# Peptides against a protein of PDB entry 6EJA, part 142

Target 1, 276 residues: chain A of PDB entry 6EJA
Amino acid sequence: VEYMPANPVRIAFVLVVHGRASRQLQRMFKAIYHKDHFYYIHVDKRSNYLHRQVLQVSRQYSNVRVTPWRMATIWGGASLLSTYLQSMRDLLEMTDWPWDFFINLSAADYPIRTNDQLVAFLSRYRDMNFLKSHGRDNARFIRKQGLDRLFLECDAHMWRLGDRRIPEGIAVDGGSDWFLLNRRFVEYVTFSTDDLVTKMKQFYSYTLLPAESFFHTVLENSPHCDTMVDNNLRITNWNRKLGCKCQYKHIVDWCGCSPNDFKPQDFHRFQQTARP

## One batch from the design tools (peptide; made by RFdiffusion4, then SolubleMPNN)

Design b2_p22_7_s3 (from b2_p22_7, 11 letters changed)
Fold by OpenDDE base, seed 3:
Structure b2_p22_7_s3 (fold): chain B 276 residues (1-276), chain A 22 residues (1-22)
Amino acid sequence: as target 1 above (276 residues)
Amino acid sequence: ELPYARIDTGSFVPEEVMDKIL
């Protein structure tokens, strides 16, 4: 029997989608949909077909909304962070949506646990934030991520402008750009005017793959630092040999890696997850 | 075991994989 919390958490799922993956998105949406949660969907500005499909879904469910604004995002673009930050603000301004957790998703995500299990877990740990760190040499991480480089997103390209320094007094961290954040921390990120949040928003507006590091860094240097759990409750199929080919060199002045599609032979990995 | 986990792929999850995780 699954534990039923007295005050179950409600989740704001933020879906950032692009391309023509309508069918895949529909399957994923069906798998994660629950009447007690909220779904806020951003469709890439260039993906008009997908936008039409998503709008149809939003008309059928009162707890599904589509962003009235749409950004043209590119791989590794700083605009992805802007998308999350704006969606966070929107969600906080939606007073009729009392959500407790922010969870970002892509069309390629799929749950391997039940809603009840997720809700029970998050209800128990409602004061925590779930971010997965790289867990390696931080100096190496900075170099490989290009955090010591200045980037400008312009004309659907990430231009490397030159070198920059990591802000003094800031402990930089990062890892996965998939996370679960509680409302309190989202409020802090959205509305705080302290030096940390202000400087980090500025710093990461010129950063490659900013979502992989921004929230980690802000959290760990904030008054909420003790709420971090080094686990994002995700399974990503990483294979450096297959995924690291600098395939986006034409879009960004840097090399990056992409996760690979899961295959049936990868099923065993789904059973090897450890508790946070 | 994680109380909840999500499969994240680069592009899609094959149908045969979805069927196994359901």
Scores: peptide ipSAE 0.025, ipTM 0.518, DockQ to the pose 0.181
Fold by OpenDDE base, seed 1:
Structure b2_p22_7_s3 (fold): chain B 276 residues (1-276), chain A 22 residues (1-22)
Amino acid sequence: as target 1 above (276 residues)
Amino acid sequence: ELPYARIDTGSFVPEEVMDKIL
């Protein structure tokens, strides 16, 4: 008998999408859509065709909304974090949407579990936050992420301005920018006026790829630190030889690594995934 | 040489490996 939660969690799916892949988005949306969840979609300011398509979808479903504001985001840009933070605020202000979990997705994502499995799992662990850490040397992580460097997003470019200090007393962490956050933690991030949240929002507004580290760092240094689960319920196919390039130098004064499509020869990588 | 920052995304997996994830 499959576990059936008495009070199933309801999920706010935040989709940050761009480009022209409307069909791909439609397929992904159909795969994750359920009447009991909520879907909040941000379309890049430059993706007008996609925006029109998404608006059409939102008119067909009462639990699908599109952000009235739109940002022009770039790879590695601090504006991506702003997009998430604003989306979180919006979702908290939507009193008619009683969501329990925040899950971010892109058009490149696809569900790994069935809805029932996901809901059952999150209902069991409704008080937890799921963020995947890098699992390596933290000093190396800081250097590779450029967390000790000051960046400025301007004119669709991430400018590296110089060196900076990591705030004292803060244990920096990070990893995947794909996560599952419970409503309580989202409320904390959104409305807390404590020194941690205030300083981190400021710090990460000048950070490269801030979504890969902001929520990890805030959570681990907050009163909610004991709610962290080092798992984001996702699999990423890493092949550094193929994925690590400087292909975004025209956008960012840094180099990056990208995950790759899974192939049959990569099957062993799936087997290395552990349960939280 | 500049260090590398990571780009991460979720991926679909076959049903037979689902039990190893959750």
Scores: peptide ipSAE 0.027, ipTM 0.471, DockQ to the pose 0.384; fails the geometry check
Fold by OpenDDE base, seed 2:
Structure b2_p22_7_s3 (fold): chain B 276 residues (1-276), chain A 22 residues (1-22)
Amino acid sequence: as target 1 above (276 residues)
Amino acid sequence: ELPYARIDTGSFVPEEVMDKIL
């Protein structure tokens, strides 16, 4: 019998979607939908067909909303962080949506656990933030991510402008750009005027793939640092030999590595998952 | 328990390092 918490957490799912895969999104949405949670969907500015489909869905459910603003983002673009930050602000300003956790998703995501299991887990650890670190040499991570380089997102391209220094006194960290953040930390990131948050927002506005590092870095250098759990509760199928092909050089002055799709033979990995 | 299967956007590496990865 699954444990049912007395005060179950309510989740704000933020979906960042693009393209034309409406059916895929619909299937994923149905799989994660629950009446007690909230769904805030951002559709890429260029994906008008998908936007129309998502609007239709939002009209059918009171706990589903679509961002009135839309960003045109590119792979690795700094604007993705802006998307998350603005969505966080919006969600905090929605007083009729008392959410406890922020969880970002894409159309490619799919749940492998039940809602009850997720809620039970997060209810038990409601004061924690779940961010997965790279788990390797941090100096190497900085170099690989190009954090010591200045990038500018312009004309659907990430331009490398030159070198830069990591701000003094900041311990940079990062890893996965998929995370679970509690409301308290989101409030801090959104409304804090301290030097850390201010400087990091500025720094990461010129950063390649900023969501892989911004929240990690802010959290670990903040008064909330004790709330970090080095696990984002996600499964990613990494094979760097297959996924690292500089396939995005046409839009980014850098090379990227992408995870691979799961295959039936990978199913055993789902069964081996455990709570942190 | 890990609730979601994810296909991440990935990470970046310098072009000069790619030859070592592949």
Scores: peptide ipSAE 0.033, ipTM 0.591, DockQ to the pose 0.073; fails the geometry check
Fold by OpenDDE base, seed 4:
Structure b2_p22_7_s3 (fold): chain B 276 residues (1-276), chain A 22 residues (1-22)
Amino acid sequence: as target 1 above (276 residues)
Amino acid sequence: ELPYARIDTGSFVPEEVMDKIL
């Protein structure tokens, strides 16, 4: 029997979507939709057709809204962090949406657990933040991510401008750019004026794929550091032989790896994965 | 238990290190 919390958490799902995969998005949306949660959807500025479709959906549900602002994001772009930060601010300003957790999703995501399971789990751990770390040598991570390099997003390209130093006294961490953050931490990130948040926002505005590291780094160096759980509650299918390429060299002055689609034979991985 | 799968994310490496990863 699934645990039923007395005060179930309510989730703000932030969907960052682009392209023309309206059907896929619709399927995913239907799979995660619940009347007690909130859905805030950002559509890439260049995806007008998708935007129109999403607007139509938002008009059908009172707990679905579309960002009135739209950014043109690129793979690895610093603007993705800006998108999340602005979305967080918007969500905090929506006083009629009493959400407890922030969860980011793309059109490629799909739930493998029920809403009840998710809510029960998060209700039990409502004071925690779920960020998955790279789980390897941190120095290597810094080098691989190019955190010691200065990048500038301009003209739909991430330009590598040169070297930079990690801010003194900051323990940098990172991993997945998919996470679950509690409202309290989101409030801290959004409204804190302390040196940590201020400096990190500046630092990561010139960072390659900053969402993979910003929230990790801020959390671990903040007064909320004890709330970190090294698990983003997601499964990623890695096949580096297929996924590790320089396919985005035309967009980013760096190379990268991307996850691969799951196959039916991978289903066993969904079943055997335990909760944190 | 994980609630989501098939996420699209990335990790980065310098071009000069790519051959070592593959």
Scores: peptide ipSAE 0.032, ipTM 0.597, DockQ to the pose 0.068

Design b2_p22_7_s4 (from b2_p22_7, 9 letters changed)
Fold by OpenDDE base, seed 3:
Structure b2_p22_7_s4 (fold): chain B 276 residues (1-276), chain A 22 residues (1-22)
Amino acid sequence: as target 1 above (276 residues)
Amino acid sequence: ELPYAEQDTGSFVPEEVMDKLE
């Protein structure tokens, strides 16, 4: 018998979509949709067709909304963090959506648990935040991510401007850009005026793929540091052999890896990663 | 026990390293 919480958590799912990802989005949406949750979708400013499609979906479901603002995002761009931060603010201002957790998803990610299992789990650990760390040499991570480099997003390109120093007194961490954050921490990130949040927002506005490190770093250096769980409760098709190539060099003055779409042959990996 | 998630070590690699991987 699965545990049924007396006060089940409600989830705000944030989806950032672009290009021709209509089919992928539809699949993901179908997989994660539930009447008790909320869905907030940002469509890239350049993806007008996709935007129209998403708007149609939002009209059919009262718990689905589309961002009234749209950013032109690029792969690895700092603007992705801005998108999340603005979405968080919007969601906090939506008084008619009493969500408890913020979750971002892509077409390359699937929840490990069923909706009921996920809700039960998060209801039990409603005071926790779930971020997966790289779990390796932090110095190597900094170099790999280019965190010691200054980048500027301009004209659909991430320009490498030069070197920079990691702020003193800050323990930098990161890993997966897919996370589960409780409302309390989102409120902190959104509304806090402390030195940590202020400095980190500034620092990460000049960072490559800042979502892979911003929330980790802020959380671990915040008064909420004891709420961190090193797990993001999802399956990602992360295959470096297939996904690691310098395909975005024309967009970013750095090279990166991308997760791959799941294929039927990846089924064995699902079984391997879906551990109790 | 918490469910397992695949380890993510970040998405970026220096150009000089990536060139060696290709």
Scores: peptide ipSAE 0.027, ipTM 0.522, DockQ to the pose 0.037
Fold by OpenDDE base, seed 1:
Structure b2_p22_7_s4 (fold): chain B 276 residues (1-276), chain A 22 residues (1-22)
Amino acid sequence: as target 1 above (276 residues)
Amino acid sequence: ELPYAEQDTGSFVPEEVMDKLE
């Protein structure tokens, strides 16, 4: 007998999209769409055509909204974290959207389970937060991620300004920038005025690839630390040989790796029982 | 030479691992 939760969780899916791949986005959206979930889409400020397309979609579905604000985001930029944080605030202020979990999605990373399986799983563990850690030497992680370096996002570039110290008493962690966060933790991150959240928001505003570490670090050092699960329930189309070529040197004073996007044939890996 | 940020963007979690969590 498949576990059916009595009170199934509802998910706020946050999509940060850019470029001209409207058809790809539409296919992905159809693959992940469910009437019981919510979809909040940020379109890069520079992607006007895509924005128009997404707006059209949002008008067709009551549970799809587009951010009224738009940021110009770059790979590795601190603005990506700002986008997530602002999206979280917006979602918390949407009283008509009773979501239980925050999940970010892209074409490069999909949930492993079907919608029913995902909902069942999250309903069982609704008090937990799912963040995948790097699982390696933390000192090495800090160095490779440049967490001990100060970065400034300016003019569509991440400038490395120099060295910095990690705040004392903070256990830094990170890994995947794909996470599943429960509403309670999102509320904490959004509205807490404690020293941890305040300092980390400041610290990560000058951080490269902040989404890969911010939420991990905040969670593990917070009163919610016992809610962490070292798993993000993702399938990643990862090819390091293709993705690790310092292809973003023109944007960031650092090298990085990028996963590959899923192909249309890969969309079956995330199945919906009820599609529009 | 610029150092590499080793992204762990997403993770493959085998079904057997998920089953252990359930």
Scores: peptide ipSAE 0.019, ipTM 0.510, DockQ to the pose 0.219
Fold by OpenDDE base, seed 2:
Structure b2_p22_7_s4 (fold): chain B 276 residues (1-276), chain A 22 residues (1-22)
Amino acid sequence: as target 1 above (276 residues)
Amino acid sequence: ELPYAEQDTGSFVPEEVMDKLE
């Protein structure tokens, strides 16, 4: 018998979608939809057809909303962080949506647990934040992510402008760009005016795929640092041979890897492995 | 007790390194 918490957490799922993959989105949505959760969907500014479809869905469900603002984002673009930050602000201002956790999802990233299991787990650990770190040499990570380089998102391209230094006194960390953040930490990130949050928002405005590092870095250097759990409870299909071919060099002055869509043959990877 | 996904450790690699991997 699965434990049902007396006060189950409610989740705000944030989906950032683009292109014409309406079927994929529908599949994802159906897989994660629950009446007790909230869904906030951002559609890329250039994806008008998809936007219309998503709007149609949002009209059918009271707990589904679409961002009234839309950004034009590119893979690896710094604007993705802006999207998350603005969505967080919006969600905090929605007084009729009492969510407890912020969770971002993509079609290539599934929660490792069922809804009931996820809710039970998060209800037990509602004061924690879940971000998966790279777990390797941090200096290597900095180099790999180009954190010591200055990038500018302009004209649908991430331009490498030159070298930069990591801010003094900041312990940089990162890894997965998929995370589970509690409302309290989201409030901190959104409304804090301290030097950490201010500087990091500025710093990461010129960073490649900032979501892979921003929240990790802010959390670990913040008064909330003791709430970090090095796990994002996700299943992501990574295949280096398929996903790491510098396929985005045309839009980013750097190389990167992208996750692959799950295929039926990948089902064996849906294993719940406990961390030692 | 926590489920673990080992493979999600960041997306980017320097061009010079990627060229060697390809």
Scores: peptide ipSAE 0.027, ipTM 0.569, DockQ to the pose 0.042
Fold by OpenDDE base, seed 4:
Structure b2_p22_7_s4 (fold): chain B 276 residues (1-276), chain A 22 residues (1-22)
Amino acid sequence: as target 1 above (276 residues)
Amino acid sequence: ELPYAEQDTGSFVPEEVMDKLE
């Protein structure tokens, strides 16, 4: 029998979707939907058909909303962080949605736990933040991620402008751009006016793949640093043969890998990684 | 040649990490 907490946490799921992934989105949504949670969906500005579909879904469920604003995002773009930050602000302003955790999702990843397991786990560790670190040499990570490089998102492209320095006194970290953040930390990131948050928001506005490092770095250098857990409780459909691309003067002046959408046949992986 | 970033999207969660939390 699975443990049922007396005061279960409620989760705000933020879905950032684009393209023609309507079927994948539907599958993901059905898999993660629960009446006690909240779903806030951002659809890429260019994905009008998908937006219409998502709007239809949102009208069917009271705990599903679509962002009234829409950004045009690209792979590796700094605007992705902006999307998350704005979504966090919106969610904090939604007084009728008493969420305890922020979880971002896409069609490319899936929680490795059942809803009950996830809720039980997060209810036990409600004061923690779950960000998966790269687990490798940090200096190498900085170089490979281009954190010491200045990027500009413009005209649907990430332009590499030159070199930059990491702010003094900041310990940079990162890894997965999929995370579970408690409301307290989200409030801190959203409303803090301290030097750390201010500088990091500025720094990461010119960063490639900012979501993979921003929250890690802010958390680890903040008064909330002791709340970090090196685990994001996710499984991603990782197919490097399909997802790894190197692009120059197309989308990004950098090389990287992206996960793939889940297929029904991938379900066996969920079961394999799930623990009681 | 451009540097290559290996994106960590949480595709793998080490067992030792899970065991520590559970």
Scores: peptide ipSAE 0.016, ipTM 0.502, DockQ to the pose 0.182; fails the geometry check

## One batch from the design tools (peptide; made by RFdiffusion4, then SolubleMPNN)

Design b2_p23_3_s1 (from b2_p23_3, 12 letters changed)
Fold by OpenDDE base, seed 1:
Structure b2_p23_3_s1 (fold): chain B 276 residues (1-276), chain A 23 residues (1-23)
Amino acid sequence: as target 1 above (276 residues)
Amino acid sequence: DDDGGSAHEAAEPAPDILDPFRP
């Protein structure tokens, strides 16, 4: 018998979408849609066709909204963090949406568990934050992520300006840019004026792929550090042989990987992750 | 499986699928 929580958590799903991936978005949306959750969708400023489609969907569902603001985001851009932070602020200001968890998703990333399982799990651990860490050599992570390098997002490019130092007294961590954050921590990140949040927002405004490290670093150095769970409850089709070819060198003065869309042949992989 | 982030200066091998429930 699946545990049914007395007070089930409600999730704010934040989708950051771009391009013409309407079919992928529709599949993702169908997979994650539930009447008790909330869906906040940011469409890239340049993706007007997709924006129109998403707006049409949002008009059909009371628990689906589209960001009234739109950013032009690039892979690895610092603006992606700005997108998340602004979305968090918006969601906190939506008093009619009593969400308990913030979850970001893409078309290449699926929850491992069913909705009921996810809700049951998060309801049991509602005070925790779920971020997947790299779990290896932190110095290597810093180097490979370019965290010791200064980047500037300008003209749809991430310019590497030079070297920088990690702020003293800060334990940097990171890994996946897919996370599950409780409302309390989101409130902290959004409204805290402490030195940690202030400095990290500044630091990560010049950081490559900031979402892969910002929330980890802030959480682990914050008064909320004891709420860290090294798991994001995701399955992502990376296929690094295909996705790690420095394909973004034209956009970023660095190399990186991208996840691949799930294909029908990947179905067997979903079954393998469907375990208690 | 470990999620070591997506950035790198040079290509490095990693699992094709990231599954936090895998050992």
Scores: peptide ipSAE 0.094, ipTM 0.570, DockQ to the pose 0.129; fails the geometry check
Fold by OpenDDE base, seed 3:
Structure b2_p23_3_s1 (fold): chain B 276 residues (1-276), chain A 23 residues (1-23)
Amino acid sequence: as target 1 above (276 residues)
Amino acid sequence: DDDGGSAHEAAEPAPDILDPFRP
C-alpha cells in the first residue's frame, strides 16, 4: 500500500519554453499534469506561435497560468535566472495557489517517479531542498563554468567582459539547473534583504548559466543550509559527446552543452528502472 | 553520473545520462 500522506504537498511546476517545442511541451505537460498541482509557463518573447498554443492550454485548466511578462532568453543567459526569480515572486503572490514546492522542468528532463511517489516523498521531506551538485573539484567547476569571468547579456549575446573574483566568504557550488525548492526557501530568496541574497543576485546577474549555481550557492551559504539534499529527483539525457561542441559560440563567448531530448519510450523505460 | 554543469571553456565531450537515483 503506497503511503498516502495526510497533508500532501502541492507542487508549482515552472516551465520555461521557447522555439518550436510545442510537441515536446505537450508530452511533458501530459506526463506531469495533475489537478492538485500548479503550472506556471513562461514562453520566450520571440516565440509567439508557441505562446498562443500555451495560452490555449491555460484556458482549459484552472491550475495552468502563463506569465503575463515575457523575456527574450538565450542559451546561458543571465535572464534565465531573472525569469525564475520573477516566476517565484509571482507564485508567492498568487494567494489562491497554495503550493509547497517549486519545480522547474524542461522538455529535456522527466520525473523518474510517479506523481504519487513524488508527492509522498516530498510530503515526508517537505522541509528539504533538492539540488544536484557537480560532486567534483570545485575549483575546476568554477573555471569550467566561467564563474570567475564577468558576462553581460546584451543584444541576444553573452559578452565576456573580463575576469572577476568570487566574493570572499562565499562557498560557491552548483551543477544541475533543475531543482526542487520548498516554499520557505523560495520566500527567503525572493524577499530576503540580507547581504547574501543581495550580493548573490548582483553577482549572478553577470554570470553565465546562472541557474546552475545560484540556488546552490545561496542555499549552502544561508541559514537554510541544513535543508540541502544532493538530489534533484529527475533524469536528464546528457550525451555530452553530441551536446558539447561549442555550438553556442555565436551566442556566448564561452562553450557549452545541451541535453538531448528524451523519446516517449525513454521516459517509460526510465520510470520502470528508476530506483531509490 | 554527476551534473557537472553545462559550460566549458573548451569542448569536453563525455556521454552521460544523469539519473540521480542511480547507485
Scores: peptide ipSAE 0.066, ipTM 0.569, DockQ to the pose 0.125; fails the geometry check
Fold by OpenDDE base, seed 5:
Structure b2_p23_3_s1 (fold): chain B 276 residues (1-276), chain A 23 residues (1-23)
Amino acid sequence: as target 1 above (276 residues)
Amino acid sequence: DDDGGSAHEAAEPAPDILDPFRP
């Protein structure tokens, strides 16, 4: 008997989507849709056909909205973090949407747990934030992520400008760009004017793959540091052979790995991560 | 393991054109 919490958490799902994969998005949306949650969808500025389709879907559901603003995002671009931060602000300003958790999704994501399981879990740990760290040597992580390098997003390209120093006194961390953040922490990130949040927003505006590190770093150095759980409750399909071939060199002056689309063969991996 | 991008060996550092912490 799945324990139904007395006060179940409500989730704001933020979907960042691009391209022509309208059928995939529709299938994913159908799989994750629930009446008690909220769905806020950003469509890439260049994806006009997809935007029209998403708007049609949003008109059918009261708990589905599309961002009135649209950014042109590139793989590894700083604009992805800006998209999340602006979405967080928008969601906090929506007084008619009482959400408790922020969860990001892409068109390639797939739910590995039932809605009831997810809600039960998050309701039990409503004061926690779930971010998965890289679990390796931090110095190696910094080098591999290019955190000690300065990048500029311009003309649909991430330009490497040179070296930079990580601010003193800041413990940098990161890993997965998939996270589950509680409303309290999202409020802090959105509205705090402290030196940490201000400096990190600036620092990460010139960072490659900022979503993989920004929230980790801010959380760990914040007054909310004790709320961190090193688990994102997500499976990202990382196939090193397919995803780590520097396939985005034309977009980014760096080599990185991108998540691959889930294949039916990956289904077995989903079952293994369903730890009770 | 969300392996971030493999660092290519540092090509010669280009001059710092922009300092994000510059007042």
Scores: peptide ipSAE 0.008, ipTM 0.466, DockQ to the pose 0.083; fails the geometry check
Fold by OpenDDE base, seed 4:
Structure b2_p23_3_s1 (fold): chain B 276 residues (1-276), chain A 23 residues (1-23)
Amino acid sequence: as target 1 above (276 residues)
Amino acid sequence: DDDGGSAHEAAEPAPDILDPFRP
């Protein structure tokens, strides 16, 4: 009997979607939808058809909203962090949505557990933040992520401008760009004017794949550092054939891998996660 | 352990499954 918490957490799901992922989005949305949660959907500025579809869906559900603003996001783009930060601000300003956790999703992402399991777990750990670290040598991570490089997002490209220094006294960390953040930490990130948040927002505005490191770094260097859990409760599909080998060189002056869309054949992986 | 980082060099295909309920 899954212990139903007396005060179950409510989740704000932030969906960042683009392209022609309408079918995937519909499937994912159906899988994660619950009346007690909130869904805030950002549709890429270039994805007008998808935007229209999402708007139609949002009208059917009181707990589904679409961002009134839209950004053109690219893989690895600094603008992705801006999207999350603005979404966080919006969600904090929505007084009619009493959410406890912020969870980001894409059309290619899927929760590994049932809603009840997720809610039970997060309700137990409501004061924690779930960020998955790279678990490797930090110096290597910095180099591979290009954190010691200055990037500029311009004309749908991440331009590498040169080298930069990591701010002194900052312990940089990162890993997955999928995270579960409690409201308190989101409030801190959104409204704090301390030197850490201010400097990190600036630093990461010129960072490749900022969402993979910003929240980790801010959290670990903040007064909230003791709330970190090295787990993001996510399933992603990594396929070297589809997502690796500098496929985004035309977009970013860097090489890397990206998670791939789930295929029906990948559902066996979900079954494996459901095993006790 | 796959950190789910996108900026890493090509690695072997591995699903990033982070199950907090697994020991």
Scores: peptide ipSAE 0.008, ipTM 0.480, DockQ to the pose 0.142

